Peptides against a protein of PDB entry 6RGO. Designs and how they scored, part 13

Target 1, 392 residues: chain A of PDB entry 6RGO
Amino acid sequence: MALKLLGFNQDATCFSVISSNKGVTIYNCDPFGKCFELEKSTSNDEELDFLVEMLFSTSLIAVVDKTIGASKRKKLKIVNTKRKATICELTFPHEIMDVIMNRKIICVVLKSDQIFVYDISCMKLLRTIDVRGEKLKSTSKFRNSEAVGDIGVRVSLSTDNNSILCYSSYSKSDKENAPLNDIVVFDALKCIQINVLPAVHQSNIVCIACSPDGMLMATASEKGTIIRVFKTIDTENDEPILVNEFRRGSRPSRISEMKFNHDNTLLACVGESDTIHIFALPVTTTEADANEDDTLQQSSHSLSSSINGLQYISKGLANRFGKIIVSKIPTQSQQRHVAYIKIPENAKYRIGFPKDTTNTIHICGEDGNYLVYSIPRNEVGPCTLVKSNTFD

## One batch from the design tools (peptide)

Design b1_p10_2_s2 (made by RFdiffusion4, then SolubleMPNN; from b1_p10_2, 6 letters changed)
Fold by OpenDDE base, seed 3:
Structure b1_p10_2_s2 (fold): chain B 392 residues (1-392), chain A 10 residues (1-10)
Amino acid sequence: as target 1 above (392 residues)
Amino acid sequence: SKMEDVEITP
């Protein structure tokens, strides 16, 4: 039977799949087993298409039936899985492209490049972000929505209560066909724009990940060869906003998903390639609690690869062309993965990081495999398979 | 683990 993966929840305790015969099934990771099933609304052999976002290990899911008709694709259902009841239904002016949530916020992304931000507790609309309307205010003409295929606004939300929303926006270039290569950082609770990262890639951004705490953001373009990691907030210390640049590969390949682990020490990516890549992030020790004297000379060979190469581009050019955030990091400073998982080339996989085990990754495939891997700490190499389960 | 029951009051 054709399985379609929807993904893991925020803490990788559950994952969702579409089965052609059953509809949506949610699996629990540990102990492994079915925890919920949403029956298909139709008897027809139509290819099932759903958006399902689960709120952690809770009874709350957001569901969009995309299978049949333009009307259903505009409806968001909030469902209690324990009661098997729809709590509320929202109808949007345009097709729903994505739904993300945390314990405070639901964000609904429309095909119109609008983001609707809701308070989850009462489903009250806090803000409508019009990514196109913001572009128009900046002098760039509309791309007619009809002509640009799979390239829409991408979003990621922090899993904490700070509710940092990162989204792709159109560059301020006078080109009618401006790419979605800017990032906006938005406080979804306060409804305030925190930062704008202009031209973080040369092409459209197709994947974004926010860290659980909202302090970091990872981006990938259509090329998927380079992953960039940024601070979401400008620090007073003139520290570079771009903290890492990772090379996934030399060949173009679409990245479908990226995830940070719970402590921001690892970034994983998956997509159309035969390989899940895991990158190590430098632990920014906040120097705050440096008071206690304990002289344990653990020779942490800090591979402080001194990113000394950001020479002073003089203050004078900064005024006319917005913050050139991406000076060409020399190709020599591009970090590679520290760990990897080989996956079947033709199977779509999803990834998740559990909270309780910082060196563990959960993966699931459209091949019906749920796999738990251990990530090596002290060596560059393959991850070790710890647990395997199958699902239908 | 027991699934947390979450209530939303729209």
Scores: peptide ipSAE 0.438, ipTM 0.930, DockQ to the pose 0.769
Fold by OpenDDE base, seed 1:
Structure b1_p10_2_s2 (fold): chain B 392 residues (1-392), chain A 10 residues (1-10)
Amino acid sequence: as target 1 above (392 residues)
Amino acid sequence: SKMEDVEITP
């Protein structure tokens, strides 16, 4: 049967799938099993397409039926899974491209490059962000270039209550085809712009991940060869702080998803390649926890690669043409993965980090596999399979 | 774990 993966919830306690014969199914990870089913409304052999976003391990889901006609693709349903009831229904002027949420905020991304920000508790509209309108205000000459193909606004939201929203925006370019290579950092609760990171890649941004606390952001372009990690809020001399630059590979490959673990020590990425890559982030030792006296002399050669914090102060070389280029970390200082998982070729996988175990990763595939891996701490190598389950 | 029942009031 053709499975389509929708992904994990915020804490990787559940994942959602589309089954061609059944509709949407939500699985619980531990204990493994079905926890909710949304039945197929149509008897037709039409390919099912849905957006489903689940709020953690709660009865609350957002659902968009993309299967039938332009009208349904504009309709968001908020559903209580325990009652099997629609709580409310919102209709948008354009097709819904993405839906993200936390305990405070729900964001709806439209094909028009608009982001609608709601207070989840009452579904009150807090803000409409018009990413095209912001571009037009910055550059007086832009025609309505229809978003050509798969290139649209990308978003990520912090899973905490601070509700830091990161989204891709159009660079200030005199060219009609300005790339979506800027990032805006937005406080979704206060509805204020916090930061702008200009030209973080040379091409359109296709994947963004916000850390659970909203303090870090990872970005990848259409090339998918380099992942950049930035601070979201903090700046140095009004310039963006580049924390890390990771090399996924030498060959171009689309990254479909990135996730931080709960403590911001790991970043995972998945996409069209045969490999899930896991990167280590430098732990900022806050000086406070250094006081526990545990004298155990275990001479573990921690490959503490002293990531000498090359605070490459991104001296934004303001080239004479007003392009702020984020300073590239030299290719020789680009970090590789610390761990990896091999996945079947042409199988789409999704990733999630559980809250309770910072060194485990949950993955699920359109091949019907749900897998739990242990991430090695002290060595560079493959992850170890701990648990496997199958779904249909 | 028990699923948390969340109510919203639109």
Scores: peptide ipSAE 0.441, ipTM 0.929, DockQ to the pose 0.777
Fold by OpenDDE base, seed 2:
Structure b1_p10_2_s2 (fold): chain B 392 residues (1-392), chain A 10 residues (1-10)
Amino acid sequence: as target 1 above (392 residues)
Amino acid sequence: SKMEDVEITP
């Protein structure tokens, strides 16, 4: 059967899949098994397409039927899986492209480059962000840029209650075809723009990940060769702070998903390549004042020792045109992965980090494999397979 | 873990 992966929930306790014959199935990771099924609403032999976002390990899911020809592509259903009941249905003016949530916020991304921000508790609309409207205020011409391709606004939301929303925006350029290469950091609760990171890549941003705490974001462009990690809120002299620059590879390859682990020590990426890459983030040891209490020196020889050579090149080269170009970290300081997982060629995989085990990663494939890997801490190398299950 | 029941009031 053709499987389509929808992804993991925020804590990687569940993942969602589309089965052509069954509709949407949600699997629990531990113990492994089906926890919810949404039956196919149509008898047609149409290729099923859905968005399904689950709120952690809760009864709450958001569902969009994206099946071609379906009038439902503009409808968001909020469903209680225990009651098997639709709590509410929202209809949007445009096709829904993405849905993200945490315990406070639902964000709905439309094909119109609009982001609708809702309070999840009451489904009250807090804000409509019009990313095109912001561009139009900067560029007087309504081009119907039919964005001819898969290029649209990308979003990521912190999984915590701070609800830091990162989204791609159009660079302020007099060019009608300005790329989606700015990042806006938005407090989704207060509906306030916190930060703007201009021109974080040379081309459109196609993947964004926010850290669980909302303090970091990772970005990748259409090239997918370089991943950049920034601070979301903190700035240095009103300039964006580039924390890391990672090299995924030398060849262009689309990154479909990135995720931080729960302690911001690891960043994983997956996409069209045969390899999931896992990068180590420098643990900022806040020197907590070592009050002298004699408790056991478990020398966590964290891999921090070899990474100390990253001079924070905080100096953005203000190019002669007053645009802060995020200074490229010198290619010599571009970090490679610390760990990797080989996956079948052309297999679509999704990734998730479990909350309780910061050195494990959950992955699932359209090949019907759910896999748990251990991430090496002290060596650069392959991840070790710890658990495997199959699904249909 | 036991699935948490979440209520919303639209």
Scores: peptide ipSAE 0.441, ipTM 0.929, DockQ to the pose 0.819
Fold by OpenDDE base, seed 5:
Structure b1_p10_2_s2 (fold): chain B 392 residues (1-392), chain A 10 residues (1-10)
Amino acid sequence: as target 1 above (392 residues)
Amino acid sequence: SKMEDVEITP
């Protein structure tokens, strides 16, 4: 049967899939097993499509029926999985493109490039962000919504209670075809814009990941060859801080998902390629006070390859059109993966980092495999398979 | 683990 992967929850304790016969199924990762099923409401041979956002390992899910021909693509259902009941139903003016949540906030992304921000506790609307309205304030011409191909507003939300929302925005350039290559950092609780990172890529941003604490974000463009990591809140001389630039590959390949681990030491990416890449972030060693005392001379020649990640202050080169493009880190200082997982080239995979094991990654495939890998600590190489399960 | 039952009041 054709499986379609929806993804892991925020802490990789559950994942959701669409089964052609059963509708939406949620699996628990440990102990592995089916924990919820949402039955197919229609007998039609239509290809099922759903958005399902889970709230961790709770009874709360957000569901959108995106099936082609379904009048339901504008409806968000909040469902209690334990009660098997719809708690709330919201109807939007446009098709729902994405839903993301944490314990405080639900963000609903529409095909209109609007983001609706809700307080999860009472489903009260806190803010409507109009990403097009911001563009229209800069560019007088309404583009008809029909010419928006696979390129829409992308969002990522911190999994913590600070609720840092990162979203792609249109560059303020007067060009009719301004790309979605700016990032806005938004406090979703206070409804305040914190930061704007202009032109973080040359083309549209197609993938964003916020760190669990909201202090870092990763971005990838349509090319998917370079991943950039920025600080979200901190600025240096009112300029965005580029922490890392990673090279996924030389060939273009779409990145579908990126995730940080829970301690911000690793960034994983997955997409259309045969390889999940895992990158190491520089650990800011807090200078632990060198208390002088204990003499234990054990001569372990730890080759501390000091990855002196020189903080390249990205001096934005103003091109001939006054666009500050984030300066590319020289190709010689582009870091490669520290670990990888080989996956079937034709299988879509999703990734998740478990909270309790920072050097473990969960992956699941449309091939029906749920796999747990150990990430090597001291060497560059393949991840080791620790556990495997199958689902249907 | 036991699934946490979350209540919301829309």
Scores: peptide ipSAE 0.365, ipTM 0.908, DockQ to the pose 0.755

Design b1_p10_2_s3 (made by RFdiffusion4, then SolubleMPNN; from b1_p10_2, 5 letters changed)
Fold by OpenDDE base, seed 5:
Structure b1_p10_2_s3 (fold): chain B 392 residues (1-392), chain A 10 residues (1-10)
Amino acid sequence: as target 1 above (392 residues)
Amino acid sequence: SKPEDVEIKP
């Protein structure tokens, strides 16, 4: 039967799938096994579609039934998996497109380009962000909601308690067809906009990843050829800090998911291609004070390939149309992957980084494979398979 | 491990 992947939780300790016969199933990664099942409420041979967001390895999940009828698609259920009970139910004016959460905040993204931010502890609404309303203040014309193809507002939330929310916004251009190519950085706890990164890609942003600590974000456009990594909060001369520009490939391919590892040293991406790419981020060595101490001369010729991370100050070339496009790093300065995993081209995969093992990646496929790979530290090459399990 | 039981009081 067709499996549909929902994804890993925040720390890659669990993943969720839709099984055609059983509904939503949650698997534990270690020890591997089924830990929860949400049975299908309907006997009909209808294609199952769900949103499921897990709160780490807790009893709490957020569920949206997208399978049948416009009413269910507007309903968020908070479920306790131990009690097998709905503990909260919220109904929205529009279809729910995404749900993301951490231990403090739950964000609900609507087809209306609204983001509802809740305090998870009491389900109190903290903020409604109207991404269209910001556009309407700049552009007097509503895009008819019918022309919202597969391009909507994308969100990512830090997994820490700081609750840094990154979301795609419409560029402030008088053009009726402004792309979703700005990023807003938002403190979801304080409900304050921290930063705005204008025109980070030429086309719509389709994938965003926030780092666990909220200090970095990765962005990819619908082309999926270039990934950009920015600082979220820090600015240099009121301009966005571009940390890295990675080349996934020369051929266009949609990126479906990106994730940072726990220590912000690696960025992984997966999508429609036969390859998961893993990129190394420059470790900011804090200059630990060179305390002078003693002599041991052991001549280990560590080839410190000084990756001179030339901080390319993105001189925004204001073209004649006032659009600050983030200056492309020269194609020669675009870093490639340091590691990769080959996957079946026809199988959708999801990725997760476990907290305790920064050089390990978890992946799962709609082919029913759960795989654990070791990431090479000192060599550019394929990841090594460490564990494999199957699920139905 | 058994999942942590989280209580929400909406």
Scores: peptide ipSAE 0.218, ipTM 0.865, DockQ to the pose 0.753
Fold by OpenDDE base, seed 4:
Structure b1_p10_2_s3 (fold): chain B 392 residues (1-392), chain A 10 residues (1-10)
Amino acid sequence: as target 1 above (392 residues)
Amino acid sequence: SKPEDVEIKP
């Protein structure tokens, strides 16, 4: 049967799938089993298409039925799964492309490159972000070219209450075909733009992940060869802070999803390749832990090893518009994965990190496999399968 | 666990 994966919820306690025969099914991860079913609205043999975003392990889901006609693709239903009732229905001017939420905010992404930001508690519209209108204000000369094909605004939202929204925006390039290669960092609660990361890739950004706390953001372009991790809020001399640059591979391959674990120590990515890659992030020692160890006076001699500071002249990637992203990371020091999972070729997988086990990853496939892997801490290698379940 | 019941008042 054709399964379509909708993905994990924010804490990887549940995942959602479309089954061609049944409609939407939500599975609980532990204990494994069905927790909700949404029947298909039609008896027709039409290929089912849905957006479903679940709010953690709550009774709240956002649903878009994309199966039938242009009208339904513009309707967002907020459903209480416990009551089996639609609480709210919103109609948008354009097709809904994505829906993301946390405990405070729902963001609805339209095919028009608009992001509608709602207060989840009352479904009040807080902001309409017009990414295309921002482009037109910056590029006063050029027409509304509809994004051709699968290229559209990408979003990620922090899972915490700070509600940091990261979205792709058009570069301020005077080119008619300016890529979606800028990132805007937005406080979704206050409706304030916090930061703008210009030209983070050479091509359109197709995948964004915000960390759970909203302090980090990972980005990947259409090439999917390099993943960049930035600080979201902090800047050095008004320039974006690149924390990490990871190499997924040498061959182009689309990254469909990236996730941080809950302590920001790991970044996972999945896509069209046979491999889920897991990268280690440097532990940012918060300055707080540095103060306690000052008591051990042990007089160990000052070996003044003169480490000749090789000033690696960071070859700034001069973008054609003169903004040099200074990668302080030499191209040879692109960290590879720390861990990996092999997945079946041509199977689409989704990933999620559970909150309670920072070295565990949940994955689910369109092959009907739900798998739990342990991530090695002290070695580079394959993840170990801990649990497996099947679903239809 | 039972899902947390979230009330929205639109």
Scores: peptide ipSAE 0.313, ipTM 0.896, DockQ to the pose 0.738
Fold by OpenDDE base, seed 2:
Structure b1_p10_2_s3 (fold): chain B 392 residues (1-392), chain A 10 residues (1-10)
Amino acid sequence: as target 1 above (392 residues)
Amino acid sequence: SKPEDVEIKP
């Protein structure tokens, strides 16, 4: 049977899959097993496509039936899985491309490059962000650029209550084909733009991850060779702070998903390559004032000592055209992965970080494998498989 | 554990 992965929830306690014969199934990770099923509403042999976002380990899911020919691609259903009831149904003017949520906010991304921001508690619309409309204020021509099917607005939302929304925006170029290579950082609760990171890549951004606390964001372009990590809110002299630049590989490969762990010490990426890469972030040792109290020197020799993160203050090369180009970190200072997982070629995988174990990663594949790996702390190498389960 | 019951009042 063809499985299609929908992904993990915010804390990697559950993951969602589409089974061609069963519809949507949600699995619990621990104990492993089915926790919810949504039956196929159509008798047709059409390839099932769904968006399913689960709110943590709750009864709340958002569902979009994206099946081709289905008049449902514009409908968001909010479902209570305990009651097996639709709580709310919203219809949008355009096809839903993505849905993301936390305990406060639901964001709905449309094919029109609009982001609808809702208060989850009452499904009240807080904001409509028109990413194209912001471009049109700079360029009068509605090109019906048939969005080459894969290029659209990307979003990521902090899993905390601060509800930091990062989204890709069109660069302010007079060029009709401006890339989606700017990032906007948005307070989704207050509906305020906090920051704008201009031209974070040379090509369209295809993947964004926000940290759980909303303080960091990771970005990858269509090339997928370099991942950049920025501060979301903090700026230095009104310039974006580039924290890390990671090299995934030398060959172009699409990154489909990135995630931070819950303490912002690790960033994982997955995509079309045979390898999940895990990068170490510099632990900002807050110099907590060493109040003298004698308690045990557990020398956590964190790997922080050997990665002298040269804070290359990337002096933004103000190019002659007054645009701050995020200065490329020198190729020699590009960090590689600290850990990796080999996955089958052409198998799509999803990743999740559990909250309680910062050195553990959950992965699931369209091959029907749910795998738990331990991430090495003190060495660069493969992750160790700790648990395996299968699903259908 | 049983999933947390979240009530939305649209």
Scores: peptide ipSAE 0.311, ipTM 0.896, DockQ to the pose 0.768
Fold by OpenDDE base, seed 3:
Structure b1_p10_2_s3 (fold): chain B 392 residues (1-392), chain A 10 residues (1-10)
Amino acid sequence: as target 1 above (392 residues)
Amino acid sequence: SKPEDVEIKP
């Protein structure tokens, strides 16, 4: 049977799959088993396509049937899985490309490069973000809507209540085919733009991850060779907004998903390659609760010393060309993964970090495998398989 | 565990 992965929920307690025979199935991770099934509406042997976003371990899912006809692809259903009932249905002017949510906000991404931001509690529209319209205000030239390419607006939302939305935007370059290589950071609750990160890659951004607390974001381009991690907010202390640059590989490969763990110490990525990569992030100690006492001289050789080389970008060029955030980090300072998982090349995988175990990763494959791995802390190497289950 | 029952009132 053909399985299609939809992904994990925000805390990796559940994952969703499409089965050609059954429709959408949601699995619980622990204890492992089916928790919900949405039957297919069609008797035809058509390839099923759905968007399904689950709100944590709750009865609430957002569903878009993408299988048949332009009309259904424009409809968002909010479903209570316990009642097996549609709570509400929203119809959009364009095809729905993505749906993301937390306990406060639903964001709906359209093929028109619009993001609709809703208060989840009452499904009230808070904001429509027009990523193309924002470009028009800055540059006279449209990318013709006819570029049928897989390249649209990408989004990620913090899983906390701060509801930090990161999305890809068009560069302000006068080029007709300006890339989606800017990032906007948006407070989805207040409906305020917090930050703009211009030209974070040379090509279109195809993957974004926001940290659970919304303090960090990760980006990958179409090349998928370099992952960049940024602070979402400019801190007053003149600290570089670019925190890390990771090398996934030397060969181009699409990254389909990235996730932070719940304490912002790890970033995982998965895609078309045979390898899930896990990177260690520097622990930003917020200096706040450093009470004086315990002088334990743990010689944490602070890897702080290597970032100092970026001081000399002279103040003078900042005024004409917007903040060049991506100074060329010397290729020597590109960190590699600290851990990895080998996966079948022909199977799409999804990733999730459970809340309660910061060194554990959940993965699931279109091969019907649900796998739990332990991440090594003190050594660079493979993750250890802890638990395995199969699904159909 | 049973999923948390969330009620939205549109």
Scores: peptide ipSAE 0.318, ipTM 0.899, DockQ to the pose 0.744

